# Ledger of designs, part 76: peptides against a protein of PDB entry 5LHZ

Target 1, 78 residues: chain A of PDB entry 5LHZ
Amino acid sequence: QLLKSVFVKNVGWATQLTSGAVWVQFNDGSQLVVQAGVSSISYTSPNGQTTRYGENEKLPDYIKQKLQCLSSILLMFS

## One batch from the design tools (peptide; made by RFdiffusion4, then SolubleMPNN)

Design b2_p22_5_s1 (from b2_p22_5, 11 letters changed)
Fold by OpenDDE base, seed 5:
Structure b2_p22_5_s1 (fold): chain B 78 residues (1-78), chain A 22 residues (1-22)
Amino acid sequence: as target 1 above (78 residues)
Amino acid sequence: SSDAELIREIRKLVAELHAKLS
């Protein structure tokens, strides 16, 4: 279930789930999901395509930008 | 790499948030 949701201006919504997952819904329609204990992150593009990224992979710049944003958001939750 | 560091940072932060729920 949903535990906490935060609106981030010019970014979107970030939600913490009781499962330990963090779900970000960006204004451009893309999404990020990071689950506690899972080695990869999930990115869903605005067209609905989902890709998982691990730490041993080269990240597209637009993914890095969203992850940097997520990092800042996570600090807000703490 | 910087990419690896970024992902590790995020994973660490999420893990810490989840740990607080325990």
Scores: peptide ipSAE 0.711, ipTM 0.922, DockQ to the pose 0.747
Fold by OpenDDE base, seed 2:
Formats: C-alpha cells, structure tokens, sequence
Structure b2_p22_5_s1 (fold): chain B 78 residues (1-78), chain A 22 residues (1-22)
C-alpha cells in the first residue's frame, strides 16, 4: 500500500509504503527500493535488471550518486 | 568505508521512518 508519494523535480518520484519500504522511480527509468529491516538495497536498471547491494560491497558510482540523492529525499518524509 | 557508511545511513533513515508509523 502506498502511504506518501512526492514528486522531486529533475529526479523522479519517491514513495513511502506502509510496509516501511521507500521506493524511488528515477526519470532515467531506474529504481531504488530500501526496506526497513533489510540489510541490502535493491537497484533496478532501466532495462529491468535488479541487483542487491550490501554494506560490505563496493558500490558503482552511479549507485552512490542515486543513494546520495535518496538521503536528501528522505528529509521530505521525516 | 565510505560506501558502507552511505548504505548504513540510508538504512538508518528508512528504519526511523518506519518506526514512526508504528
């Protein structure tokens, strides 16, 4: 269930789910999902491929950039 | 590492948001 959705100019849409997950749909067609209580984050590329990243893994630069963006977006829900 | 710190920060913020819903 969707709880709150916010439009972020030049970024995309960010949605908070009642499950505690945060779902970001970027304008480039990629997606991030972060779930409360789950140790990894989920990234889906524009072509639909999904990869999970944990704390002990090296992150691609484009993932780091999107996560930095997400940290700023999260202030819109707090 | 900086990568680990970034993921931990995101996870913390999301967990805090979820806690506010309960």
Amino acid sequence: as target 1 above (78 residues)
Amino acid sequence: SSDAELIREIRKLVAELHAKLS
Scores: peptide ipSAE 0.711, ipTM 0.922, DockQ to the pose 0.732
Fold by OpenDDE base, seed 4:
Order: sequence, then structure tokens, then C-alpha cells
Structure b2_p22_5_s1 (fold): chain B 78 residues (1-78), chain A 22 residues (1-22)
Amino acid sequence: as target 1 above (78 residues)
Amino acid sequence: SSDAELIREIRKLVAELHAKLS
């Protein structure tokens, strides 16, 4: 269930779900999903491939950039 | 690592947002 959706200029849409998940749909077609209580984040590439990233994994630069963007978005939600 | 810190930060923020809903 959708709780709140926010349009982020030059980024895409960020949605908070009642489940505690935050879902970001980027303009490039990629997606990030972060769920409360889950140790990894989910990234879906524009081609539909999904990868999970945990704390102990090396992050691709493009993932870091999107996560930093997400961090800024989350601060706006608070 | 900085990567770990970034993931932890994201997770923490999401957890805090969810906690506010309960």
C-alpha cells in the first residue's frame, strides 16, 4: 500500500509504503527498494535485473550515486 | 568501509521513517 509519493526533479519518484519500504523509480528506468528491517538494499537495472547489496559488498559507483541521492530524499521525508 | 557506512545510513533512515508510522 502506498503511503506517500514524492516527485523529485531530475531524479524520478520516491514512494514510501505502509510496509516500511521506500521505493525509488529513477528516470533512467532503474529502481531502488529499501525495506525496514532488511539488511540489504535492492537495485533493479533498466533491463530488469535485480541485485541485492549488503554492507559488506563493494558498490559500483553508479549505485553509490543513487544511494547518496536516496539519502537526500530520505532526509526530506523525515 | 565507506560503502558499508552508506548502506547503514540508508537502512537507519528507512528504519526511523517506519518507526514513526507505528
Scores: peptide ipSAE 0.711, ipTM 0.922, DockQ to the pose 0.751
Fold by OpenDDE base, seed 3:
Structure b2_p22_5_s1 (fold): chain B 78 residues (1-78), chain A 22 residues (1-22)
Amino acid sequence: as target 1 above (78 residues)
Amino acid sequence: SSDAELIREIRKLVAELHAKLS
């Protein structure tokens, strides 16, 4: 269930779920999902391919950029 | 910060956000 949705200019939409997940839908069609209690994050590319990244994976630069953006968004919810 | 630190930071923030709902 959706709890809170926020429009972020030049980024997209960020939604907090009652499950504890945070879901970001970027303007380029990609998505990030971070679930409380889960050690990996989920990235879905615009073509629908989903990849999970944990602490031991090397992150592509475009993923790091989106994660930095997500950090700022999370501070907005707090 | 390293890639690992970035992921850990995000996970921490999400956990704290969820904890506030309890």
Scores: peptide ipSAE 0.710, ipTM 0.922, DockQ to the pose 0.715

Design b2_p22_5_s2 (from b2_p22_5, 12 letters changed)
Fold by OpenDDE base, seed 4:
Parts: C-alpha cells; sequence; structure tokens
Structure b2_p22_5_s2 (fold): chain B 78 residues (1-78), chain A 22 residues (1-22)
C-alpha cells in the first residue's frame, strides 16, 4: 500500500510504502527499492533487469548517483 | 568504503522513516 508519494523535479517519483520501503521511479525508467530490515537495495534498469546491491560491494557510478539522489529525497520525507 | 557508507546511510534513513510508522 502506498503511504506517501512525492514528485521530484527532474528525477521522478518517490513513494513511501506502508511496509516501510521506499520506492523511487526515475524518469529514465529505472527504479530503486530500499526496504527497512533488508541488507540489500534493489535496482531495476530501464530494460527491466533487477540487481541487488549490498553494503559491502563496489557500486557502479550510475548507481551511486541514483543513491545520492535518493539520500536527498529521503530528507524530503523526514 | 565510500560505497559501503552510502548504502548504510540509505538503509539508516529508511529505517528511521519506518520507526515513525511503528
Amino acid sequence: as target 1 above (78 residues)
Amino acid sequence: SEDSELIREIRRLVAELQEKLS
């Protein structure tokens, strides 16, 4: 269930779910999902491929950029 | 590492948001 959705200019939409997860839908068609209590984050590319990233692995630059964006977005919810 | 801290920060922030729901 959707709890709160925020439009982010030049980025897309960020949604907080009742589950505690945060779901970001980027304008380029990619998506990020971060769930509280889960050690990995989920990234879905525009082509639909989903990859999970843990906190102890090297991240592709484009993932880092989107995560940095997510950090800023999360401040909008706080 | 820098990347690790980024993930940890994201997870921490999301966890804090969830705490507000509890």
Scores: peptide ipSAE 0.600, ipTM 0.890, DockQ to the pose 0.737
Fold by OpenDDE base, seed 2:
Structure b2_p22_5_s2 (fold): chain B 78 residues (1-78), chain A 22 residues (1-22)
Amino acid sequence: as target 1 above (78 residues)
Amino acid sequence: SEDSELIREIRRLVAELQEKLS
């Protein structure tokens, strides 16, 4: 279930679920999902391909950019 | 590493949000 959805200018939509997960839908069609208690984050590219990233692996620059944006968004939800 | 720090920060923030729901 959806708990809260926020429109973020020049970014997209960020949604907090009742499960505690945060789902970001970026304007470029990509998505990020971060779930409490799960060791990896989920990235879905605009073409629908999903990749999981853990804490100790090297990240593509475009993923890091999305994550930096997500970090700022999360501070708004708190 | 910087990458690890970034993911850890995000996971920490999400965990804090989830904790508030509990």
Scores: peptide ipSAE 0.604, ipTM 0.891, DockQ to the pose 0.694
Fold by OpenDDE base, seed 3:
Structure b2_p22_5_s2 (fold): chain B 78 residues (1-78), chain A 22 residues (1-22)
Amino acid sequence: as target 1 above (78 residues)
Amino acid sequence: SEDSELIREIRRLVAELQEKLS
């Protein structure tokens, strides 16, 4: 279930799920899902390819940018 | 590493949000 959805100008939509997961749908068609209790984040590219990234991996710059954006969004939810 | 810290930060923030739901 959806708990809260926030429109972020020039970014997309960020949704908090009742499960505790946060789901970001970016305007470029990509998506991020971060779930409490799960050690990895999920990134889905615009073409639908999904990749999971853990804490000990080197991240592509575009992923880091989106995660930094997500950090800002998460602060808005607090 | 910086990348590791970023992931950890995200996970921490999400965990904090989850705690608020409980």
Scores: peptide ipSAE 0.604, ipTM 0.890, DockQ to the pose 0.745
Fold by OpenDDE base, seed 1:
Structure b2_p22_5_s2 (fold): chain B 78 residues (1-78), chain A 22 residues (1-22)
Amino acid sequence: as target 1 above (78 residues)
Amino acid sequence: SEDSELIREIRRLVAELQEKLS
């Protein structure tokens, strides 16, 4: 279930779930999901392909950009 | 690495948000 949904100008929607996850739906159709207690993040491309990324691997630049954006969004929730 | 630190920061922030809910 949804706890809080925030519209972020020029980015999309960020939602905090009762599960403890944060779900970002970007305007380009991609998505990020970060779940508390899970060591990897989930990225879904606009075509629906989902990839998991851990904290000890090299990230594609477009993923890093979206994570930087997510970091800023998360600070808004605090 | 920079990439590792970024993911760790994200995970930390999400964990902190969950703690506020519990």
Scores: peptide ipSAE 0.603, ipTM 0.890, DockQ to the pose 0.754

Design b2_p22_5_s3 (from b2_p22_5, 12 letters changed)
Fold by OpenDDE base, seed 4:
Structure b2_p22_5_s3 (fold): chain B 78 residues (1-78), chain A 22 residues (1-22)
Amino acid sequence: as target 1 above (78 residues)
Amino acid sequence: SEDSELIKQIRKLVAELAKKLS
């Protein structure tokens, strides 16, 4: 269930779910999902492929960019 | 590492937001 959805200019939509998860839908068709209490984050590419990333692995640059964007969004939520 | 810290920061922020729901 959706709690709060925020439109982010030039980025897309960020939504907080009642589960505590945060879901970002980027304009390029990709998505990020971060769930409270889960050690990995989920990235879904525009083609629908989903990859999970943990705390101790090397990240692709495009993932880092989206995560940095998400970080900024989360600060707005707080 | 830098990548590790980024993930950790995001997870921490999400956890903090989630705590406000309880």
Scores: peptide ipSAE 0.702, ipTM 0.921, DockQ to the pose 0.738
Fold by OpenDDE base, seed 5:
Structure b2_p22_5_s3 (fold): chain B 78 residues (1-78), chain A 22 residues (1-22)
Amino acid sequence: as target 1 above (78 residues)
Amino acid sequence: SEDSELIKQIRKLVAELAKKLS
């Protein structure tokens, strides 16, 4: 269930779910999902391919950029 | 590493937000 949704100009939508997960839908069609208590994050590319990234992995630059964006968004939720 | 710290930061922030739901 959706709890709170925030529109971020030139970025997309960020939604907190009642489960504690945070779901970001970027304008380019990609998505990020971060679940509380789960060690990996989920990224879905615009073409629908989903990849999970853990804390000890080297990240593609485009993923790091989106995560930095998500970090700032999460601070807005708090 | 920077990449590791970034994910850790994200997870920490989400965890803190989730705690507020309890």
Scores: peptide ipSAE 0.702, ipTM 0.921, DockQ to the pose 0.736
Fold by OpenDDE base, seed 3:
Structure b2_p22_5_s3 (fold): chain B 78 residues (1-78), chain A 22 residues (1-22)
Amino acid sequence: as target 1 above (78 residues)
Amino acid sequence: SEDSELIKQIRKLVAELAKKLS
């Protein structure tokens, strides 16, 4: 269930769920999901392919850019 | 590594937000 949704200019929508997860829907059609208590993050590409990334693997640059954006958004929620 | 620290930072922030739900 949705708890709070925020529109972020030139980025998309960020939503906190009652589960504690944070869901970002980017303007390019991609998505990020970070769940409380889960060690990996979920990225869904515009074509619908989902990939999970853990703490000990190399990240594509485009993923790092979106994660940096997510960090800024999370500070807004706090 | 930088990539590892980025994910850890995000997970920590999400965990802190989740604490406020309880």
Scores: peptide ipSAE 0.701, ipTM 0.920, DockQ to the pose 0.751
Fold by OpenDDE base, seed 1:
Structure b2_p22_5_s3 (fold): chain B 78 residues (1-78), chain A 22 residues (1-22)
Amino acid sequence: as target 1 above (78 residues)
Amino acid sequence: SEDSELIKQIRKLVAELAKKLS
């Protein structure tokens, strides 16, 4: 279930779920999901392909950019 | 690494937010 949704200018929507997960829907159609207690984050491209990224792997630049954005968004929730 | 720290920061923030729900 949705707990709190925040519109982020020039980014999209960020939603905290009752499960503790944070779900970001970017304007380009991509998505990020970070679940509490899960070691990896999930990225879904606009075409629907989902990739999981862990803490010890090299990230594509476009993923880093979205994660940096997410980091800033998360500070807004706190 | 820079990439590692980025993931860690995000996971930490999400975990902290989740704790407030309990």
Scores: peptide ipSAE 0.702, ipTM 0.921, DockQ to the pose 0.733

Design b2_p22_5_s4 (from b2_p22_5, 13 letters changed)
Fold by OpenDDE base, seed 4:
Structure b2_p22_5_s4 (fold): chain B 78 residues (1-78), chain A 22 residues (1-22)
Amino acid sequence: as target 1 above (78 residues)
Amino acid sequence: SSDAQLIKEIRELVAQLQKQLS
């Protein structure tokens, strides 16, 4: 269930779910899901493939870029 | 690493938002 959805210009939509997760739908068709209490983040590529990334993993640059965007968005939510 | 710090930061921010729901 959706709690709050925010349109982010030139990025996409960021939604907070009742589960506590934050779901970002990027304009390029990719998605990020971050769930409170879960040690990994979920990235879904435009082709629908989902990959989970933990804290100690080396991240692809495009993932880091999207995470930086998400970080900025989350600061706006607070 | 910087990558670890980034994910950690995001997870912490989401956790803080979660706390606001209760």
Scores: peptide ipSAE 0.584, ipTM 0.888, DockQ to the pose 0.760
Fold by OpenDDE base, seed 3:
Structure b2_p22_5_s4 (fold): chain B 78 residues (1-78), chain A 22 residues (1-22)
Amino acid sequence: as target 1 above (78 residues)
Amino acid sequence: SSDAQLIKEIRELVAQLQKQLS
Protein backbone atom coordinates (compact mmCIF):
# COMPACT_ATOMS: atom_id res chain seq x y z
CA GLN B 1 0.00 0.00 0.00
CA LEU B 2 1.28 3.44 -0.98
CA LEU B 3 1.38 6.08 1.74
CA LYS B 4 3.20 9.08 0.30
CA SER B 5 4.76 9.74 -3.12
CA VAL B 6 7.07 12.59 -4.06
CA PHE B 7 8.30 13.61 -7.48
CA VAL B 8 12.00 14.49 -7.46
CA LYS B 9 13.19 16.57 -10.40
CA ASN B 10 15.89 14.89 -12.49
CA VAL B 11 15.71 11.79 -10.28
CA GLY B 12 12.31 10.12 -10.38
CA TRP B 13 9.66 9.16 -7.84
CA ALA B 14 10.07 8.28 -4.19
CA THR B 15 7.31 6.49 -2.30
CA GLN B 16 6.85 5.57 1.34
CA LEU B 17 4.86 2.38 1.82
CA THR B 18 2.62 1.50 4.75
CA SER B 19 5.04 -1.36 5.45
CA GLY B 20 7.68 1.21 6.38
CA ALA B 21 9.67 0.67 3.19
CA VAL B 22 10.83 3.47 0.91
CA TRP B 23 10.77 2.77 -2.81
CA VAL B 24 12.60 4.94 -5.35
CA GLN B 25 11.95 4.64 -9.07
CA PHE B 26 14.78 6.35 -10.94
CA ASN B 27 14.45 7.91 -14.38
CA ASP B 28 16.93 5.39 -15.81
CA GLY B 29 14.52 2.58 -14.96
CA SER B 30 16.38 1.32 -11.90
CA GLN B 31 14.84 1.04 -8.44
CA LEU B 32 15.91 1.05 -4.79
CA VAL B 33 13.96 -0.36 -1.87
CA VAL B 34 14.92 0.13 1.77
CA GLN B 35 12.75 -1.65 4.32
CA ALA B 36 12.61 -0.75 7.99
CA GLY B 37 13.99 -3.59 10.09
CA VAL B 38 15.91 -5.18 7.21
CA SER B 39 19.70 -4.88 7.17
CA SER B 40 20.09 -5.07 3.38
CA ILE B 41 18.95 -2.77 0.60
CA SER B 42 17.43 -3.92 -2.68
CA TYR B 43 18.53 -2.62 -6.08
CA THR B 44 16.76 -3.49 -9.32
CA SER B 45 18.59 -2.70 -12.55
CA PRO B 46 16.79 -1.37 -15.63
CA ASN B 47 16.69 -4.91 -17.06
CA GLY B 48 14.83 -6.15 -13.98
CA GLN B 49 17.68 -7.93 -12.20
CA THR B 50 17.46 -7.51 -8.43
CA THR B 51 20.48 -7.53 -6.11
CA ARG B 52 20.57 -7.15 -2.34
CA TYR B 53 23.45 -5.33 -0.67
CA GLY B 54 24.36 -5.72 2.98
CA GLU B 55 26.29 -3.41 5.28
CA ASN B 56 29.57 -5.30 4.91
CA GLU B 57 29.77 -5.34 1.13
CA LYS B 58 31.74 -3.15 -1.24
CA LEU B 59 29.27 -1.16 -3.30
CA PRO B 60 29.60 -0.26 -6.98
CA ASP B 61 30.05 3.46 -7.50
CA TYR B 62 26.73 3.82 -9.31
CA ILE B 63 24.97 2.25 -6.32
CA LYS B 64 26.70 4.62 -3.91
CA GLN B 65 25.60 7.57 -6.03
CA LYS B 66 21.99 6.43 -5.97
CA LEU B 67 22.18 5.84 -2.22
CA GLN B 68 23.52 9.36 -1.67
CA CYS B 69 20.58 10.62 -3.68
CA LEU B 70 18.22 8.50 -1.60
CA SER B 71 19.71 9.93 1.59
CA SER B 72 18.83 13.43 0.43
CA ILE B 73 15.31 12.33 -0.51
CA LEU B 74 14.73 10.75 2.90
CA LEU B 75 15.59 14.05 4.57
CA MET B 76 12.85 15.64 2.46
CA PHE B 77 10.27 13.20 3.81
CA SER B 78 11.01 14.03 7.44
CA SER A 1 32.28 7.70 5.06
CA SER A 2 32.44 3.97 4.36
CA ASP A 3 29.92 1.98 2.35
CA ALA A 4 28.67 0.44 5.58
CA GLN A 5 28.13 3.84 7.15
CA LEU A 6 26.12 4.99 4.14
CA ILE A 7 23.77 2.02 4.37
CA LYS A 8 23.43 2.44 8.13
CA GLU A 9 22.60 6.12 7.69
CA ILE A 10 19.87 5.34 5.18
CA ARG A 11 18.44 2.59 7.37
CA GLU A 12 18.34 4.98 10.31
CA LEU A 13 16.48 7.59 8.28
CA VAL A 14 13.94 4.99 7.18
CA ALA A 15 13.55 3.87 10.80
CA GLN A 16 12.85 7.45 11.85
CA LEU A 17 10.18 7.74 9.18
CA GLN A 18 8.66 4.49 10.40
CA LYS A 19 8.33 5.96 13.90
CA GLN A 20 6.21 8.75 12.44
CA LEU A 21 3.65 6.18 11.28
CA SER A 22 2.76 5.33 14.89
Scores: peptide ipSAE 0.580, ipTM 0.886, DockQ to the pose 0.733
Fold by OpenDDE base, seed 2:
Structure b2_p22_5_s4 (fold): chain B 78 residues (1-78), chain A 22 residues (1-22)
Amino acid sequence: as target 1 above (78 residues)
Amino acid sequence: SSDAQLIKEIRELVAQLQKQLS
């Protein structure tokens, strides 16, 4: 269930769910989901393939870039 | 590592947001 959605210019949409998760839909068609209490993040590529990444694994650069963007977005909700 | 720190930071921020819902 959606709680709050924010349009982020040149990025996409960021949505806070009632579950506490944050869901980002990027303009390139990719998505990120971060859920409190879950050790991994979920990335969905534009073609719909989903991959989970944990804290202690090496991240692809494009994932790091989107996470850095998410850090800034999260300040919009706090 | 920097990758680990990045994910930890994100998770902590999301956790704080979740607490605000309680």
Scores: peptide ipSAE 0.584, ipTM 0.888, DockQ to the pose 0.751
Fold by OpenDDE base, seed 5:
Structure b2_p22_5_s4 (fold): chain B 78 residues (1-78), chain A 22 residues (1-22)
Amino acid sequence: as target 1 above (78 residues)
Amino acid sequence: SSDAQLIKEIRELVAQLQKQLS
């Protein structure tokens, strides 16, 4: 269930779910899902391919950029 | 690593938001 959604200009939509997960839908069609208590994040590319990344993995630059964006968005939720 | 710190930061922020639901 959706709890709170925030529109971020030139970025997309960020939604907090009642589960505690945060779901970001970027304007480029990609998506991020981060769930509390789960050590990995989920990224879905615009073509629909989903990849999970853990803390000890080397991240592609485009993932880092989206995570930095997500970090700022999460601060807006708090 | 910086990558690990980034993911850790994200997870911590989400965890804090989750705690607010309790």
Scores: peptide ipSAE 0.584, ipTM 0.887, DockQ to the pose 0.754

Design b2_p22_6_s1 (from b2_p22_6, 11 letters changed)
Fold by OpenDDE base, seed 3:
Structure b2_p22_6_s1 (fold): chain B 78 residues (1-78), chain A 22 residues (1-22)
Amino acid sequence: as target 1 above (78 residues)
Amino acid sequence: DAEMEALTAQVQALLPELEKLR
């Protein structure tokens, strides 16, 4: 169910899934999964605990930082 | 890198929705 994976320097790996979701594996061991049309994100901590956040749910600062990091990287390659 | 460009474009398309969650 993997389409393609790309190594991103100083960040980790980003993978496009056949479902349309994007799976990011950060160097610190955490992971994020996001998908167009789905108003939620999935975060997995380095210890393996997964939490799903809805659109109306407040995101912890450390997750916002992950999103900012991802945005910054994408801008560099745009 | 064509593969990186393709994935970047796909992720960029998701950014507006991701920003709404922030």
Scores: peptide ipSAE 0.055, ipTM 0.535, DockQ to the pose 0.035
Fold by OpenDDE base, seed 2:
Structure b2_p22_6_s1 (fold): chain B 78 residues (1-78), chain A 22 residues (1-22)
Amino acid sequence: as target 1 above (78 residues)
Amino acid sequence: DAEMEALTAQVQALLPELEKLR
């Protein structure tokens, strides 16, 4: 269930779910789902493939890049 | 934008968890 969505210029959309998770839909078609208390993240590639990464897994560079993007966004609003 | 700030703040709170994955 969706709670609210915000448009982030030059990035995409970020949606807060009723579950507490944050769903980010990037302009390149990729997606990330993160949630506090869950030691994993979900990444969906533009082709629709979804992969869940656990705490003990090393994230691919392209996913780390998305996280860095989020950090940059936070600098604008923090 | 209060809505944007609230959501980004939530994402910020998740960053420590995300860093553990990196």
Scores: peptide ipSAE 0.059, ipTM 0.545, DockQ to the pose 0.035
Fold by OpenDDE base, seed 1:
Structure b2_p22_6_s1 (fold): chain B 78 residues (1-78), chain A 22 residues (1-22)
Amino acid sequence: as target 1 above (78 residues)
Amino acid sequence: DAEMEALTAQVQALLPELEKLR
């Protein structure tokens, strides 16, 4: 369930869910779901394939870059 | 993962603030 959606220029849309998770829909069609305290993330590729990464797993660079990019851009508005 | 948790927290904290700027 949606709580709040924010447009992030040159990135996509970020939506906070009632669960507390943040759902990011990137312009390239990929998606990320992150939630504080879960220590895992869910990545969905543009073709719809979903992979969940746990705390002890190494994140692929492209996923880490998406997270860092999103965070960095949001900080520009703070 | 400390980095992942930090990034998650940053995103969640900034969403409301960004919305207020629109």
Scores: peptide ipSAE 0.091, ipTM 0.582, DockQ to the pose 0.064
Fold by OpenDDE base, seed 4:
Structure b2_p22_6_s1 (fold): chain B 78 residues (1-78), chain A 22 residues (1-22)
Amino acid sequence: as target 1 above (78 residues)
Amino acid sequence: DAEMEALTAQVQALLPELEKLR
């Protein structure tokens, strides 16, 4: 269930879920779900394929870039 | 993972502030 959604210019939408997870919908159609205390992330590609990555699993560069992009923009508002 | 944890925390903390910008 959704708690609140925030539009992030040139990135997409970031939504906080009642579960505590953060659901990011990027402009390219990909999605990312991250939750504090959970050592894994869920990535959904634009074609709808979902992959879950564990803590010690190396992330593809494009996923790292999305995380960095979002982080960088959020830091600008802090 | 430190990066994902940090990002999650940042997003959660900043969501209310970002909402105020709308």
Scores: peptide ipSAE 0.090, ipTM 0.571, DockQ to the pose 0.068

Design b2_p22_6_s2 (from b2_p22_6, 12 letters changed)
Fold by OpenDDE base, seed 5:
Structure b2_p22_6_s2 (fold): chain B 78 residues (1-78), chain A 22 residues (1-22)
Amino acid sequence: as target 1 above (78 residues)
Amino acid sequence: DAQMEQLTQQVQALLPQLQELL
């Protein structure tokens, strides 16, 4: 279930879920879900394929870039 | 993946700030 959403210019939308997770929808159609206290992330490609990555798994570079983008956005608000 | 862990930790540390904006 969705709670609140915020638009980030030139990036996309960030939404907080009732679970506490943050769901980011990027302009290129990809998506990322991150939650505090959970050592895994969920990535959805533009074609709708979802992959969950654990702490010990290798991340593709394009996913690392999305994480870096999200980190940069948050730092702008701090 | 140490890099994944590093990035995830950074994001998780900043999530409360994002939640405040939402």
Scores: peptide ipSAE 0.088, ipTM 0.623, DockQ to the pose 0.056
Fold by OpenDDE base, seed 3:
Structure b2_p22_6_s2 (fold): chain B 78 residues (1-78), chain A 22 residues (1-22)
Amino acid sequence: as target 1 above (78 residues)
Amino acid sequence: DAQMEQLTQQVQALLPQLQELL
């Protein structure tokens, strides 16, 4: 379940879940879930396909870009 | 690959800031 959501211009929505995870819904319809203490990430493509990637798995470039985008947002507010 | 872990760690390290904003 979600606790709070914030709209980020030109990016989408970022939501904190009760689990502590952060759920990002990008404008292109893709989604990313990351959580501290969890070595894996969850990516959902615009068509609804969800894939969980472990720390040792190769990450597609388009997902890397999403992670980089999220990182950039966080750095902006740090 | 190694980039995944690196990027994930970067994001995870910054999560407290996002959580603070929310």
Scores: peptide ipSAE 0.091, ipTM 0.626, DockQ to the pose 0.057
Fold by OpenDDE base, seed 2:
Structure b2_p22_6_s2 (fold): chain B 78 residues (1-78), chain A 22 residues (1-22)
Amino acid sequence: as target 1 above (78 residues)
Amino acid sequence: DAQMEQLTQQVQALLPQLQELL
């Protein structure tokens, strides 16, 4: 379930879930879910395919870029 | 490759701030 959502200019939407996870919907249609205390991330491609990656798994470059983007935006608003 | 862990930790450290924005 959703708690709150905010529109982030040039990024997309960021939503906090009741679980505490953060769900980011990027403008290109991809999605990312991250949660504190969980050593894995969930990525959904624009075509709707969802994949979960653990901390020891190799990430595709496009996913790394999304993580870097998210980190940069958070620093911008901090 | 520790990049995944590093990026995840960076995001996790900023989650409280993001939650404040929401």
Scores: peptide ipSAE 0.091, ipTM 0.622, DockQ to the pose 0.056
Fold by OpenDDE base, seed 4:
Parts: C-alpha cells; structure tokens; sequence
Structure b2_p22_6_s2 (fold): chain B 78 residues (1-78), chain A 22 residues (1-22)
C-alpha cells in the first residue's frame, strides 16, 4: 500500500499511499495522514495512539504544530 | 478555532505538489 517515500531533513519521511493519502512520519515518532478531498486528518502520537480529527474540531497545539510543519514544507517546494 | 480548517485546506491544496515529488 506504499508507493514512494521522500526524506525531509530535520522532519522525517513523507510517503504516498495507494489510497492517495500522504503519510508523514516525524522524527519525534508522531505521524500524520492527510488526503485531498477528505475533510479530516489522522494523527498518531509517539505512543502509537491514533486519533482522527474533523475540520470543525479543535486541535491540540502539538497537532497544529505538525500541520504547520507540513504546510511549511509544502510551501518551500511550491 | 478555525485553524484546523485553514491548515487542512492549505495542506490539501499543496498535496498534488508533494505527490509529484514522491
């Protein structure tokens, strides 16, 4: 179910899944899954607990940080 | 808190570019 992976210095790995989703594995052990057209994100904490958040849900600061990190990466390549 | 929606939309809009790199 994995297609391709890209290493990002000081961040971790970004992998595209066969589903079209992008799976980011951060260096701190946390993970984030985002997919275009899906109004939700999946976050996995370093301890392995996974939570799915909708767009109208309030995010914990640490998740916002990861989203901001991902956004920054994408903007650098734009 | 509208940051989730804003950030998600921003990331989603840029996903195609990331996918091109993958």
Amino acid sequence: as target 1 above (78 residues)
Amino acid sequence: DAQMEQLTQQVQALLPQLQELL
Scores: peptide ipSAE 0.090, ipTM 0.623, DockQ to the pose 0.056

Design b2_p22_6_s3 (from b2_p22_6, 11 letters changed)
Fold by OpenDDE base, seed 1:
Order: C-alpha cells, then sequence, then structure tokens
Structure b2_p22_6_s3 (fold): chain B 78 residues (1-78), chain A 22 residues (1-22)
C-alpha cells in the first residue's frame, strides 16, 4: 500500500509504503526499493527484472550512479 | 511541501548507508 508520494525533479517519484520502505521510480523506468535498518536494496531494471543486493555485495556501477544521482539532486534542496 | 520535506529526508538519510554497499 502507498502512503505518500513526492515528485523529485529530474529523477522521478519517491513513494513511502505502509511497510516503511521507500520506492523510487526513476524516469528511465528503473526502480529502487530501500528501507531504513535493512542493509540491502532492491533494484528493478526497466525490463522488469528485479535483483536484491545485500551487505558486503558490490553494487553495479549503474546502481551506484542512481544513488549518486539521487543524492546530488537531494543535496540541491538541502 | 511538508510531505516533500519528509520523504526527501528519508531518502537522503538512507543514501549514504546504501552507498556503502560496495
Amino acid sequence: as target 1 above (78 residues)
Amino acid sequence: DPEMERLTQQVQALLPELERLR
């Protein structure tokens, strides 16, 4: 279930789920699901393939880029 | 606006933690 959603300029939409997780839908069709206290992330590619990455597991560069992209834009609002 | 701020803070707080998963 969705709790609330916010538009993030040049990134997409961020939605908080009733579970407490944050669901980020990027403009390119990719998605990230993250949750505080959970040392893992879920990435869904534009084609719908989902992969979960845990702690101590090296992230692909494209996922790091998504995180950095989001980080950079969020910093503009800080 | 308060909604935007709240979710921005939530995501922003998680990013450094997630970025360490490399």
Scores: peptide ipSAE 0.076, ipTM 0.612, DockQ to the pose 0.035
Fold by OpenDDE base, seed 3:
Structure b2_p22_6_s3 (fold): chain B 78 residues (1-78), chain A 22 residues (1-22)
Amino acid sequence: as target 1 above (78 residues)
Amino acid sequence: DPEMERLTQQVQALLPELERLR
């Protein structure tokens, strides 16, 4: 279930779930789901294909960039 | 990994702050 959603200009929407996970819906149509304490992330491409990345896998650069982008922008409001 | 954990925690911590600004 959804806890709260915030609109992030030039990024998209970020939603915290009751599970503690954060669900990001980017403007390019891609999505990320991440959760503290879980050594994996879920990425959904614009075509709807979902890939789960585990702790022993190197993340693609475009995914690292999306994670850092969101983190950096949120820090601007702190 | 540590980078992923750090980024996740930052997002979770700042979401309430951002919501209060709306």
Scores: peptide ipSAE 0.106, ipTM 0.622, DockQ to the pose 0.066
Fold by OpenDDE base, seed 2:
Structure b2_p22_6_s3 (fold): chain B 78 residues (1-78), chain A 22 residues (1-22)
Amino acid sequence: as target 1 above (78 residues)
Amino acid sequence: DPEMERLTQQVQALLPELERLR
């Protein structure tokens, strides 16, 4: 199920799943599960509440910020 | 959401590279 996990400073842990999904565990306790080709994401807040957002749903800014942060830092390590 | 799709694609593309570097 788990393929590989990498530690990202000031972000958290990112894990690639065999499904192709990426599971991110942020330092603030929140989590994201995203997968290319799937027009939805799963967000778990620090309190454990999970919400799935579909393609046509507006994403909260805090989720976009986390995605942008992760993308930028991964690019830095590439 | 084009922005969401772009971000997910970027993460998917870069993670394998990061894994190889560690």
Scores: peptide ipSAE 0.119, ipTM 0.646, DockQ to the pose 0.063
Fold by OpenDDE base, seed 5:
Structure b2_p22_6_s3 (fold): chain B 78 residues (1-78), chain A 22 residues (1-22)
Amino acid sequence: as target 1 above (78 residues)
Amino acid sequence: DPEMERLTQQVQALLPELERLR
């Protein structure tokens, strides 16, 4: 269930879920779901394949780039 | 917008933390 959604220019949409998770839908069709207190993330590729990465798993560069891209944009507002 | 600000604060804290774990 959804709480609120916010538009992120040149990135996509970020939605806060009632679970406390944040669901990011990128313009390229990929998706990320992250949640504070949970040491894992869920990534969905544009083709619809979903992979969950645990705390000790190395993330592919394209996923790190998504996280860094969003982080960098948000940091610019601080 | 209070909702955008709240989400921004949460993501600003969460994403760098996740990046450090990877």
Scores: peptide ipSAE 0.079, ipTM 0.612, DockQ to the pose 0.035

